Peptides against a protein of PDB entry 5K2M. Designs and how they scored, part 190

Target 1, 273 residues: chain A of PDB entry 5K2M
Amino acid sequence: MRIGITYTVLRREEMAIKERAGEFGEVVMLHEDDLLFPGNYDLDVVIIRNVSHFKALYTARLFESEGIPTVNSSRLIFEAGDKLFATLRLAGKVPVPEWKAALSEGGALRVPDSLGYPLVSKPVFGSWGRLLAKVNDRDSLEAVLEHRKWMKNPLYGIHYFQEFVEKPGRDIRSYVIGGEFVGAIYRYSNHWITNTARGGKAEPCSDPEVEELSVKAWEAFGEGALAIDIFESEKGLLVNEVNPNMEFKNAARVTGADMAGKLVEYAVEVAKT

## One batch from the design tools (peptide; made by RFdiffusion4, then SolubleMPNN)

Design b2_p27_8_s2 (from b2_p27_8, 13 letters changed)
Fold by OpenDDE base, seed 5:
Structure b2_p27_8_s2 (fold): chain B 273 residues (1-273), chain A 27 residues (1-27)
Amino acid sequence: as target 1 above (273 residues)
Amino acid sequence: SAEEVRKKMDELDEKTKESEEKYKELY
């Protein structure tokens, strides 16, 4: 078996995946600079670890066009890596924060009439809480919308909003690979944006309700490896978002779960189908 | 084992530190 691994930067996760993949066959590391298409890639499967959502999406689709399956698939990356598209899948299976989408400034200005204040403005793409805004009032909403007009990417004209969820100083990140729950962590922060990439402390989460909800959230997509972000709210557990290009260094260190091994095992299964 | 996974991730931290620092500058 020949396993490709595409990457932008060699992180702990990519190195761990490489080492585990070496137990199953020949490993071919493919930096973004190595990727030219059409190509003649002799690979049974490719694990996609490109940092950019769009680079990951296009890389996956390009390998698939050559008959090489990818983990994750271009379909999954497309649907899970866009916050709005992910919400559309999740809302049919699991509890999610209340949300609205608007396609114009005039539409966006009416969002508070439905959701009230405070709101959270999100871009449909991006990581580590970049361009998240807590919108407390009309003046703040107008400011966010004005700034979005001057952003060069047309996707910033897609206005996605959620209700502001009061969290108990933490959120949950769980991991589901091939439909199997692998582990979960609490991420602690005094800031309303809880993310370990921003210096949040992580602790193990052992909760059967989190496990069940995480599997159901994965079933909304039906394939691949997903990190799942869950909020603890007064309404119960809410699935906030999913990530088809998960960071797991903090989760692996905290839980001792073999995230890299589980990902490789799943990729080997995909290669055999 | 869980302990082996933790130890391995710590070892990999040292190996990838420079590349991860460059990554933080890019993103």
Scores: peptide ipSAE 0.424, ipTM 0.887, DockQ to the pose 0.828
Fold by OpenDDE base, seed 4:
Structure b2_p27_8_s2 (fold): chain B 273 residues (1-273), chain A 27 residues (1-27)
Amino acid sequence: as target 1 above (273 residues)
Amino acid sequence: SAEEVRKKMDELDEKTKESEEKYKELY
């Protein structure tokens, strides 16, 4: 077994994955600078740990084009890593925040007619709560839309909105790998954007409803390793988004779950199929 | 065990600290 690991930055997660992968076979670490295609890669599977959504997506697709399976697959990265595409999968299986998508400014200006205020503007791509905006009124909506016109990436012209979910000062991040629930944490923040990367505290989450919902959310995609972001709301649990390129250092530390081991075990299973 | 996982992650934190710090500056 030869296991590739693609990465942008050698983090705790990548080192943990490397060490666990070493128990199953030869490990080949591949920094982004090492990736040229077409190439002669002798690998049975590649674990994708590129930080950029697009770099991860293209890396996965490039390995797949050479007959090498990836964890996650390019299909999963594409569908789960885009907030709108993820919502389209999730909405048919699990409760999600109310959402609207618009393809023009004129369409976006009508979103409050359905969602009301406050609403949340999200880019369809991006991590760490980047470019999330709580839109409280018409003036704020117009400002967000105006700023989007001056952003270089045309994907900023895809207007994705959610209802503003009032959260109890926390959200839930769960982990499902190969259809198995691995663990969950609460992420605490006094800010409406909950992210441990922004200095939030994490605590273990042991809730059977979270476990069941997390597995159902994973089943909407049907493959891979996903981190699932869940909101506690007045109308119950809502699956906000999924992450096909998960950080898990805080979750592993808090829960003691072997996230890296479970990811490697799944990658080895994928290599055998 | 959960304790072994925590211990391992703490050990890896020390090894990757410099790269993770550089990452936080870049992203």
Scores: peptide ipSAE 0.422, ipTM 0.887, DockQ to the pose 0.782
Fold by OpenDDE base, seed 2:
Structure b2_p27_8_s2 (fold): chain B 273 residues (1-273), chain A 27 residues (1-27)
Amino acid sequence: as target 1 above (273 residues)
Amino acid sequence: SAEEVRKKMDELDEKTKESEEKYKELY
């Protein structure tokens, strides 16, 4: 068994994955600078840990073009790593926040007619709560839309909005790998954006409803390893988003769940199919 | 065990600290 690991930066997660993969076979660490295609790689499976969504997506697809399976697959990265595409999958299986998508400024200006205020404006791509805006009124909406016009990436012209969900000063991040629930944490923040990457406290989450909902959310995609962001709302649990490029250092530390081991075990299973 | 996982993650924290700090400065 030869296991590739692609990466942008050697984080705790990549080191943990490397060490666990070494128990199953030979490990080949592949920094982004080492990747040239076509490359005729001698690998049974590749674990994708590129930080950029697009780099991860293209890396996965390039290995797949050489007949090498990836964890996650390019299909999963594509479907889950785009907030709008992920919402389209999730909405058919689990409760999600109310949402609207618009393809123009003129369309976006009509979003409050359906969802009211406050809204959350999200880019369809990006991590760590970057370019999230709480839109409380018309003036704020116009400002966000005006700024989007001057952003160079055409994907900023895809306007994705959610209802603003009032949260109890925390959210939930769960982890499902190969359809198995691995663990969950509460992420505490005094800000409406709850993300441990921006600082904050994490605590274990042991809730059977979270476990069941997390597995159902994973089943909307039907493969791979996903981090799942869940809100505790007045309407009950809502699946906000999923991440096919999971950070798990805080969750592993808090829960003691072997997320790196579970990811490697799943990659070994994928290599055998 | 959960304790072994926690211990391992703490050990890896020290090993990757410099790499993660450099990354945070770039992004």
Scores: peptide ipSAE 0.419, ipTM 0.888, DockQ to the pose 0.826
Fold by OpenDDE base, seed 1:
Structure b2_p27_8_s2 (fold): chain B 273 residues (1-273), chain A 27 residues (1-27)
Amino acid sequence: as target 1 above (273 residues)
Amino acid sequence: SAEEVRKKMDELDEKTKESEEKYKELY
């Protein structure tokens, strides 16, 4: 068994994955600078740990083009890593926040007619709550839309909105790998954006409803390793988003779950199929 | 065990701290 690991930065997660993968076979660390295609890679599977969503997506697809399976697959990265595409998968399987997509400024200006205020503007791509805006009124909506016009990436012209969900000062992040629930954490913040990458406290989450919902959310995609972000709302649990390129440092520390081990085990299973 | 995972992650934290700090500056 030869296991590739692609990465942008050697973080705790990548080091943990490397060490665990070494128990199953030979490990080949592949920094982004090492990746040239077409290549002659002698690998049974590649674990994708590129930080950029797009670099991860293209890396996965490039290895797949050479007959090497990836964890996650390019399909999963594509569908789960885009907030709108992920919503389309999730909405038919699990409760999600109310959402609206518009393909023009004129369309976006009508979103409050259905969602009301406050609403949340999200880019379809991006991590760590970057470019999330709480939009409280028409003036704020116009400001967000005006700024989007001048952004260089055409994907900023895809206007994705959610209802603003009142949360109890926390959200939930769960982890499902190969259909198995691995663990969950509460992420605490005094800010409406509760992401731990912004300095939030994490605590273990042991809730059977979270576990069940997390597995159902994973089943909407049907493969791979996903982090799942869940809100506690007045309507009950809502699946906000999924991440096909999970950080698990805080979750592993808090829960003691072997997320790196579970990821490698799944990659080894994928290599054998 | 959960304790072994925590211990391992703490050990790896020390080893990767510089790389992670540099990353936060770049991304």
Scores: peptide ipSAE 0.420, ipTM 0.886, DockQ to the pose 0.794

Design b2_p27_8_s3 (from b2_p27_8, 11 letters changed)
Fold by OpenDDE base, seed 5:
Structure b2_p27_8_s3 (fold): chain B 273 residues (1-273), chain A 27 residues (1-27)
Amino acid sequence: as target 1 above (273 residues)
Amino acid sequence: SAEEVREKMEELDELTKEEEEKLKELY
């Protein structure tokens, strides 16, 4: 068994994956600078750990073009890593926050007529709560839209909005790999953005309802390894988003769940398919 | 075991700390 691992930065997660992969076979670490296609890669599977969503997506697709399966697949990265595309999958299977998408400023200005205020403006791509805006009124909406016009990437012209969900000072991050629930944590913050990458504290989450909902959310995509963000709302649990390039250092530390091992085991299974 | 996982992640924290700072250069 030859296992490739692509990466941008050798994070704690990548080191953990590397160590666990070594128990199953030969490990080939592939920094982004090492990637050239078409290539002559002799690998049974590649674990995709590129930091950039798009670099991860294209890397996965390039390996697949050479007949090498990836974890996650390019399909999964594409569908799960885009907040709007992920919402489209999730909305058919699990409760999600109310959302609207608009393709123009004129359309975006009508979103409050449906969702009301406050709103959350999100880019369709990105991590760590970057470019999230709580939009409380018309003036704020106009400002966000004006700023988006001056952003260089045309994808910022895709206007994705959610209702603002009042959370109990925390959210939930769960992990499902190959359809198996691996673990979950609470992320605490006094800020409306609760992501641990922004300084949130993590605690173990042991809730059967979270486990069931997490598996259902994974089933909306039907493959791979996903981190799942869940809100506790007055109307129950809501699946906010998923991440096909999960960070798990906080979850592993808090829960002791072998996220890296489960990911490698799944990759080995994919290699044998 | 869960404890072994926690210990390993703590060990790796020290090893990867400098490398993980590069994330700040990417974003």
Scores: peptide ipSAE 0.421, ipTM 0.896, DockQ to the pose 0.846
Fold by OpenDDE base, seed 1:
Structure b2_p27_8_s3 (fold): chain B 273 residues (1-273), chain A 27 residues (1-27)
Amino acid sequence: as target 1 above (273 residues)
Amino acid sequence: SAEEVREKMEELDELTKEEEEKLKELY
């Protein structure tokens, strides 16, 4: 078994994956600088750990073009890594925050007619709560839309909005790999954005309802390894988003769940199919 | 075990700290 691991930065996650993969076969670390295609790679599977969503997506697709399966697949990265595409999958299977998409400024200005205020503006791509805006009124909406006009990436012209969900000073991040629930954490923050990457406290989450919902959210995609962000709301649990390129440093530390091991085990299974 | 995982992650923290700081420059 030859296991490739693509990466941008050698984080704790990548080191943990590397060590665990070594128990199953030969490990080939592939920094982004090492990736040239076509490349005639001799690998049975590649674990995709590129930090950039787009680099991860293209890397996965390039390996697949050479007949090498990836974890995650390019399909999963594409569908799960785009907030709108992920919402389309999730909305048919699990409770999600109310959302609206608009393809023009004129359309976006009508979103409050459906969602009301406050609402949240999200880019369809990006991580760590970057470019999330709480929009409290018309003036704020116009400001966000004005700024989007001057952003160079045309994907910023895709206007994705959610209702603002009042959270109890925390959210939940769960992990599902190959359809198996691996673990979950609470992420605490005094800010409405509760991402642990911004210095939030993490605590173990042991809730059967979270576990069940997390598996159902994963089933909306039907493959791979996903981190799932869940909100506690007055309406109950809501699946906010999924991440096909999960960070798990804090979750592993807090829960002691072998997320790296589970990821490698799944990759080995994929290699054998 | 959960303890072994936590210990490993703590060990790796020291090794990857410098590399993880590079993330702040990328994103």
Scores: peptide ipSAE 0.376, ipTM 0.878, DockQ to the pose 0.807
Fold by OpenDDE base, seed 2:
Structure b2_p27_8_s3 (fold): chain B 273 residues (1-273), chain A 27 residues (1-27)
Amino acid sequence: as target 1 above (273 residues)
Amino acid sequence: SAEEVREKMEELDELTKEEEEKLKELY
């Protein structure tokens, strides 16, 4: 068994994956600078750990074009890594925050007619809560839209909005790999954006309802390894988003769940299929 | 075990500090 691991930065996650993969076979670490295609790679499976969503997506697709399966697959990265596409999958399976998408400024200005205020403006791509805006009124909406006009990436012209969900000073991040619930944490923050990457505290989450909902959210995609962000709302649990390029260092530390091992085990299973 | 996983993550914390600082250059 030859296991490739693509990466941009050797984070704790990549190091943990590398170490665990070594127990199952030969490990080939592939930095982004090492990747040229077509390349005739001699690998049974590749674990995709590129930091950039788009680099991860294209890397996965390029390996797949050479007949090498990836974890996650390019299909999963594409569907789960875009917040709007992920919402389209999730909305038919699990409770999600109310949302609207608009393809123009004129369309976006009508979003409050359906969802009211406050709103959350999200880019369809990006991590760590970048470019999230709480939109409390018309003036704020106009400002966000005006700024988007000057952003170079055309994807910023895709206007995705959610209702603002009041949270109890925390959210939940769960992990499902190959359809198996692996663990979950609470992420605490005094800010409406709860993310451990921004210095938030993490605690174990042991809730059967979270476990069930997390598996159902994973089933909306039907493959791979996903981190799932869940809100505790007055309406009950809501699946906010999923991440096909999951960070798990805090979750592993807090819960003791073997995220890296489960990911490698799943990759080995994929290689044998 | 859960304890072994925690210990490993603590060990890796020290090893990856410098490398993880590179993330600040990416974003």
Scores: peptide ipSAE 0.380, ipTM 0.880, DockQ to the pose 0.844
Fold by OpenDDE base, seed 4:
Parts: sequence; C-alpha cells; structure tokens
Structure b2_p27_8_s3 (fold): chain B 273 residues (1-273), chain A 27 residues (1-27)
Amino acid sequence: as target 1 above (273 residues)
Amino acid sequence: SAEEVREKMEELDELTKEEEEKLKELY
C-alpha cells in the first residue's frame, strides 16, 4: 500500500495522518510544489490536505484522472466545499438554516423580503469565517453587495444568504468519516462567528441527537470524511455547513478521538475498492 | 486510547508550531 498525502502546510493534522498512514504502508508526502501533472505517481490512494479549497479540488481531480482515488474525492470536495452546493445536498436530508441564493445585486436586494433581517451573507467558498457578514439592514446589505463587485473572484458575485441563527455562545463541530460518527465538540465564542481558529475554546459534545444528525448530514453526500458544523437554535439542531478539508487538532485534543487514524483507515478502504 | 491520542497531539504541537505559523499568511 502506497499512500500519498498532499499538503500546503505540515500541520499537526498532516503529521498525525502521516504517522498513522505509516502503519498501513509506504507514505509519500507531497507538498504543493511537488505536484506536477500529468505525472507518474505510483500511489494506491491520496489523502488530500491542501489548505486551499480550489487547490484541494483540482489536486483530487488530477489524481483521479490518473486512476488514483482520493480522500476526499473531487466530487465530495466540490459539493461539500461550496456552501451553496452543500446546502443543496443537505436541505433534502437534514434541517438547515433558511437560505436564499441570488445571482445579481437586484436579486440579492430582494432576499430580505423572504428571510427578513438580520441576515448572514456568505461567500460560497472560503474558510475560517472569511467574508461572513451579519447584515442587519438595507444599508449594510447595499454595502456588502457593493464590496462584492470589487472582489476579484467572480464567485463573489454568487450571493448566498442565511437567516441569522441565534446561538447559545457556541456551535457544534462533528466529524463523520466513511459514514461513522467519530466525535464532536462544542466551540465557544463570544462572537457570532464561532471558530476555534479565532481563539474559541472547545469542549467535548456527547449528544445522541448530534450524532444522529451528523450521520444524516454525511449521508447527503454519501462518501468521504466531513467535518459538520451544527447550530443549536430555537428550532432545534441545524446543519450550517460541512467541510471536506477538516481541521481536527482541537477535536482530537478535546475528545481523544483518533481522527487521523479513522481518516487513514477510510483511505485504505477506498484504495481497496 | 483517548489519552494516547491527546499525548500524541500535544507532541505534534511542539513539532509543528513553526510550520503552523505559516497558516496565518494563507488565511
């Protein structure tokens, strides 16, 4: 078994994955600078750990074009890593925050007619809560839309909005790998954006409803390894988004769940399929 | 075990700290 691991930065997660992968076979670390296609890669599976969503997506697709399966697959990265596409999958299976998508400024200006204020404006791509905006009124909406016109990436012209969900000072991040629930954490923040990367505290989450919902959310995609962001709302649990390129250092630390091991085990299973 | 996982992640934290600082430039 030859296991590739693509990466941008050698984080704790990548090191943990590397070490666990070494128990199953030969490990080939592939920095982004090492990736040239077409190439003569002798690998049975590649674990995709590129930081950039797009780099991860294209890397996965490029390996797949050479007959090498990836974890996650380019399909999963594409569908799960785009917030709107992920919502389209999730909405048919699990409760999600109310959402609207608009393809023009004129359309976006009508979103409050359906969702009201406050709204959350999200780019369809990006991590760590970048360019998330709480839109409290018309003036704020106009400002967000104006700023989006000056963004270089045309995908910023895809206007994705959610209802603002009042959270109890925390959210939930769960992990499902190969359809198995691996663990979950609470992420605490005094800010409406609850990301541990921004200095939030994490605690274990042991809630059977979270486990069930997380598995159902994963089933909306039906493959791979996903981190799932869940909100505790007045309506109950809502699946906000999924991440096909999960960070798990905080979750592993807090829960003691072997996220890296589970990911490698799944990759080995994929290699054998 | 859960403890072994935690210990390993702590060990790796020390080893990867410098490299992880590069993330601040990427995000």
Scores: peptide ipSAE 0.429, ipTM 0.898, DockQ to the pose 0.812

Design b2_p27_8_s4 (from b2_p27_8, 10 letters changed)
Fold by OpenDDE base, seed 1:
Formats: sequence, C-alpha cells, structure tokens
Structure b2_p27_8_s4 (fold): chain B 273 residues (1-273), chain A 27 residues (1-27)
Amino acid sequence: as target 1 above (273 residues)
Amino acid sequence: SAEEVREEMERLDELTKEEEEKFKELY
C-alpha cells in the first residue's frame, strides 16, 4: 500500500495523518511544490490536505485522471466545498437554515423580502468565517453588494444568504468519515461567528441527536470525510455547512477521537475498491 | 485510547507550532 498525502503546510493534522498512514504502508508526502501533472505517481490512494479549496479540488481531479483515487474525491470536494452546492445537497435530507441565492444585485436586494433581517451574507467559497457579514438592514445589504461588485473573482457575484440563527453562544462541529460518526465538539464564542480558528474554546459534544443528524448530513453526499457544522436553534438542530478539508486538531484534543486514524482507514478502504 | 490521542496531539502541537504560526500569517 502506497499512500500519498498532498499538503500546503505540515499542520498537526497532516503530521498525524502521516504517522497513522505509516502503519498501513509506505507514505509519500507531496507538498504542493512537488505536484506536476501529468505525472507517473505510483500511489494506491491520495489523501488531499491542500489548504486551498481550489487547489484541493484540482489536485484530486488530477490524480483521479491518472486512475488514483483520492480522499476526498474531486466530486465530494466540489459539492461539499461550495456552500451553495452543499446546501442543495443538505436541504433534501436534513434541516438547514433558511437560505436564498441571487445571481444579480437586483435579485439580492429582494432577498430580505423572503428572509427578513437580520440575514447572513456568505461567499460560496472560503474558510474560517472570511467574508461573512451579518446584515441588519438595507444600508448594510447595499454596502455588502457594492463591495462584492468590485471583487475580482466572479464567484463573489453569486449571492448566497442565510437567515441569522440565534445560537446559545456556541455551535457544534461533528466529524463523519466513511459514514461513521467519529466525534463532535461544542465551539464557544461570544461572537456570532463561533469558529475556533478565531480563539473559541472547544468542549466535547455527546448528543445522540447530533450523531444521528451528522450521519444523515454525510449521507446527503454519500462518501468521504466531512466536518459538519451544526447550529442549535429555537427550531432545533440545523446543519449550516460541511467541510471536505476538515481541521480536527482541536476536536481530537478535546474528544480523544482518532480522526487521523479513521481518515487513513477510510483511505485504505478506498484504495482497495 | 482517547488519552493516547490527546497525548499525541499535544506532542504534535509542539512539533508543528512554528509551521502553524507561519500558516496563520499566510492564510
């Protein structure tokens, strides 16, 4: 078994994955600078750990073009890594925050007619709560739209909005790998953005409802390793988004769940199919 | 075990601290 691991930065997650992969076979670390295609890669599977969503997506697709399966697959990265596409998958299977998508400024200005205020503006791509805006009124909406108009990436012209969900000062991040629930954490923050990358505290989450919902959310995609962000709302649990390139250092530390091991085990399974 | 995972994550934290700091500056 030869396991490739693509990466941008050797984080705790990548090092843990490397070490666990070594128990199953030969590990080939592939920094982004090492990647040229087409290439003669002698690998049974590649674990994709590129930081950039787009680099991860293209890397996965390039390996797949050479007959090498990836974890996650380019299909999963594409579907799960876009917030709108992920919402489309999730909405048919699990409760999600109310959402609207608009393809023009004129369309976006009508979103409050349906969602009301406050609402949340999201880019369809991006991590760590970047470019999330709580939009409280018309003036704020116009400001967000004006800024988006002058952004260079045309994907910023895809206007994705959610209802603002009142949360109990925390959200939930769960992990499902190969259809198996691996663990979950509460992420605490005094800010409406609860991402631990911004200094939030994490605690273990042991809730059967979270586990069940997390598995159902994963089933909307039907493959791979996903981190799942869940809100506790007045309406109950809502699946906010999924991440096909999950960070898990905090979750592993807090829960003691072997997320790196589970990821490698799944990759080995994929290699054998 | 859960404890072994926590201990390993702590070990790796020390080893990757510098790279993670660089990462936070880049992304």
Scores: peptide ipSAE 0.280, ipTM 0.825, DockQ to the pose 0.811
Fold by OpenDDE base, seed 4:
Formats: C-alpha cells, structure tokens, sequence
Structure b2_p27_8_s4 (fold): chain B 273 residues (1-273), chain A 27 residues (1-27)
C-alpha cells in the first residue's frame, strides 16, 4: 500500500500521521510545492493535511480526479469546512445554535429581528476564530457589515450569524474518525472565543452525552475524520461547527488517544473500499 | 468576464496565504 500525505507545514500531527502510516505501507510525503495536476500519482489513498481549507479542498478533488481516494474526501471538506453548509447538515441531526444566513446587507440587518442581540457574525470559511465578531447592537452590526464590503473575498458577503451562546469558560472539542468516537477535550479560555491554538488550556472530557452527540454529528456527514466543536449551553449541548482539517496535537497529548493511528487506519480502510 | 474570474482567483489565493500566515503566528 502507498499512502500519500499532503501538507503545508510538517507539524506534530503530520509527523505522527507519517509515522503511523509507515506501519501500513510506503509513505509518500507531498508538500504543496510537489503538487502538480494532472499527474501520475501511484497512491492508494491520500491523507489531506493542507493547512488552507481551499488548498485542502482542491487537493482532495484533484486526487479524486485521478481516481485516488482521499481522507478527507473533497465532498466532506467542502461541506464540513464551510460553516453554513456544515450547519445545514448538522441542523437535521443534532442541536445547533440558532442561526440565520443573509445574502445582502439589507437581509443581514434584519437578522436581529429573529436572533436578537448579542449575536455572532462568522465568515463561512476560516480557522482559529478568525473574523468572528460578537455583535452586541445595531451599530456593531452595521460596522461589521461595512467592513465586509471592503474585504476582497466575495464569500465575506455571505452573512452567517449565530446566537451568542453563553459558555462556562470552555468548550468541547471531540474527534470522530470513521464513525468511531476517538476522544474529547475541554478547551478553557477567558475569552468567548475558545481555542487552544490561541493559548487555551485543554483537559480530558469524559462525558457519554458528548460521545453520543459527537457520533450523531459525524453521521450528518457520514464519512471521514472530523473534529467537532460542542458548546455547553443552558439549553444543553450544541454542536457549533465541525472541522475536516483537524488539529489534534493538544487533544492527543491530553487524552493519550492515538488520533494519528485512527486516522491512518481509516485511510487504509478507505483505500480498500 | 475573464478579469472578474482572475480577480476572484487572486482573492481566493490571498485568503489561503492568510490562513498559512495565521498558522505561522500560532505555531
């Protein structure tokens, strides 16, 4: 078996994936600079570890065009990596924060009529809580909308909003790979945006409700490896978003779960399908 | 138009670079 691994930066995760993949076959590391299509790639499966959502998406689709399956698939990356598309999948299966989408400024200005204040403005793409805004009032909403007009990418004109969820100074990041719950962590932060990549601390999360909800959230997509962000709210657990380009260094460290191994095992299964 | 397509692709490329830069800032 020949396992490709595409990557932007050789992080701890990519090193771990490489090491585990070596137990199953030949490993071919493919930096983004090595990727040219169409090409003659002799690979049974490719693990997609590009940092950029769009680069990951296009890389996956390009390999699929050559008849090589990817983990994650371009379909999954597309649907899970877009916050709005992910919400559309999730909302039919699991509790999610109340949300609204608007396609114009005029539409966006009416969102508070449904969601009230405070609300959260999110870009449909992006990582690490980038361009998240807590919108407390009309003036703040207008400011966010005005700034979006001057942003270069037209996707910033897709206005996605959620209710502001009061969290207990933490959120939950769970991991489901191939439908199997692998583990979960609490991410602690004094800021309303909780992310361990921004200096948050992590602790193990052992909650059967989190496990059940995480699997159900994964089932909304039905394939691949997903990190799942869950909020603890007054209404119970809410699935906020999913990430098809999961970082797991902190989670693996805290839980001791072999997330890299589970990812490789799943990739091997995909290769055999 | 062809120019609109090029501009759109450039904007998307810049976005990917931003994500990579953000990664470098965090790690």
Amino acid sequence: as target 1 above (273 residues)
Amino acid sequence: SAEEVREEMERLDELTKEEEEKFKELY
Scores: peptide ipSAE 0.031, ipTM 0.488, DockQ to the pose 0.023
Fold by OpenDDE base, seed 5:
Structure b2_p27_8_s4 (fold): chain B 273 residues (1-273), chain A 27 residues (1-27)
Amino acid sequence: as target 1 above (273 residues)
Amino acid sequence: SAEEVREEMERLDELTKEEEEKFKELY
């Protein structure tokens, strides 16, 4: 078996995946600079680890066009990697924070009529809590919308909002690969954004409700490897978002779960189907 | 084992630290 791994930066996760993949076959590391299509690649499966959502998406689709399956698939990356598209999938299966989408400034200004204040403005794409804004009032909403006008990417004109969820100083990150729950962590922060990439600490999360909810969230997409962000709220557990190109270094360190191994095992299964 | 996974991730942390720091500066 020949396993490709596409990547932007050789992180701890990519190294772990590479090492584990070597136990199953020949590993071909493919930096973004190495990728040209069509390329007649001799690979049985490709693990997609490009950092950019769009580069990951297009890379996956390009390999698929050559008949090579990818983990994750371009379909999954497309649907899960966009916060709005992911919400559309999730909302049919699991509890999610209340949300609104607007396609104009005029529409966005009416969002508080439904969600109230405070609310959270999110770009539909982006990682590590970038461009998240807690919007407490009308003036803040106008400011966020004004700033978005000056951003060149037209996707910033897609206005996605959630209710502000009061969290107990933490959130949950769980991992589901091939439909199997692999592990979960609490991410602690004194800030309303709890992402460990912004200096949060992680602890193991062992909660059967989290496990069940995580699997259901994965089932909304029905394939691949997903990290799932879950909020603890007064309304119960809410699935905030999913990530089809997750970091897992903190979760692996804290839980001891072999996330890299599980990902490779799943990729090998995909290659054999 | 869980301990082996933790030890391996710690080892990899040391090996990739410089590249990850550079990455955080770029992205």
Scores: peptide ipSAE 0.299, ipTM 0.838, DockQ to the pose 0.792
Fold by OpenDDE base, seed 2:
Structure b2_p27_8_s4 (fold): chain B 273 residues (1-273), chain A 27 residues (1-27)
Amino acid sequence: as target 1 above (273 residues)
Amino acid sequence: SAEEVREEMERLDELTKEEEEKFKELY
């Protein structure tokens, strides 16, 4: 078994994956600078750990074009890594926050007619709460839309909005790999954007409802390894988003779940199919 | 075990801290 691992930065997660993969076979670490396509890669499977969503997506697709399966697959990265596309999958299977998408400023200005205020404006791509805006009123909406016009990436012209969900000073991040629930944490923050990467505390989450909902959310995609962000709302649990390029250092530390091992085990299973 | 996973993640934290800090400066 030859296991490739593509990466941008050798983080704790990548080191853990490398070490666990070494128990199953030969490990080939592939930095982004080492990747040229088409190539002649002698690999049975590739674990995709590129930080950039787009680099991860294209890397996965390029390996697949050479007959090498990837974890995650390019299909999963594409569907889950775009907030709007992920919402389209999730909405048919699990409770999600109310949402609207608009393809123009004129369309976006009508979103409050359906969702009211406050709104959350999200780019369809990006991580760590980048360019999230709480839109409390018309003036704030106009400002966000005006700024988007001057952003160079055309994807900023895709306007995705959610209802603002009042949270109890925390959210939930769960992990599902190959359809198996592996663990969950509470992420605490005094800010409406909860993210452990921004200095939030994490605690174990042991809730059967979270486990069941997390598996159902994963089933909306039907493959791979996903981190799942869940809100505790007055309406019950809501699946906010999923991440096909999961960070798990805090979750592994807090829960003691072998996230890296489960990911490698799944990759080995994928290699055998 | 859960304890072994925690200990390993702590070990890896020390090893990767510098690289993660450099990454945060770039992104």
Scores: peptide ipSAE 0.312, ipTM 0.848, DockQ to the pose 0.796

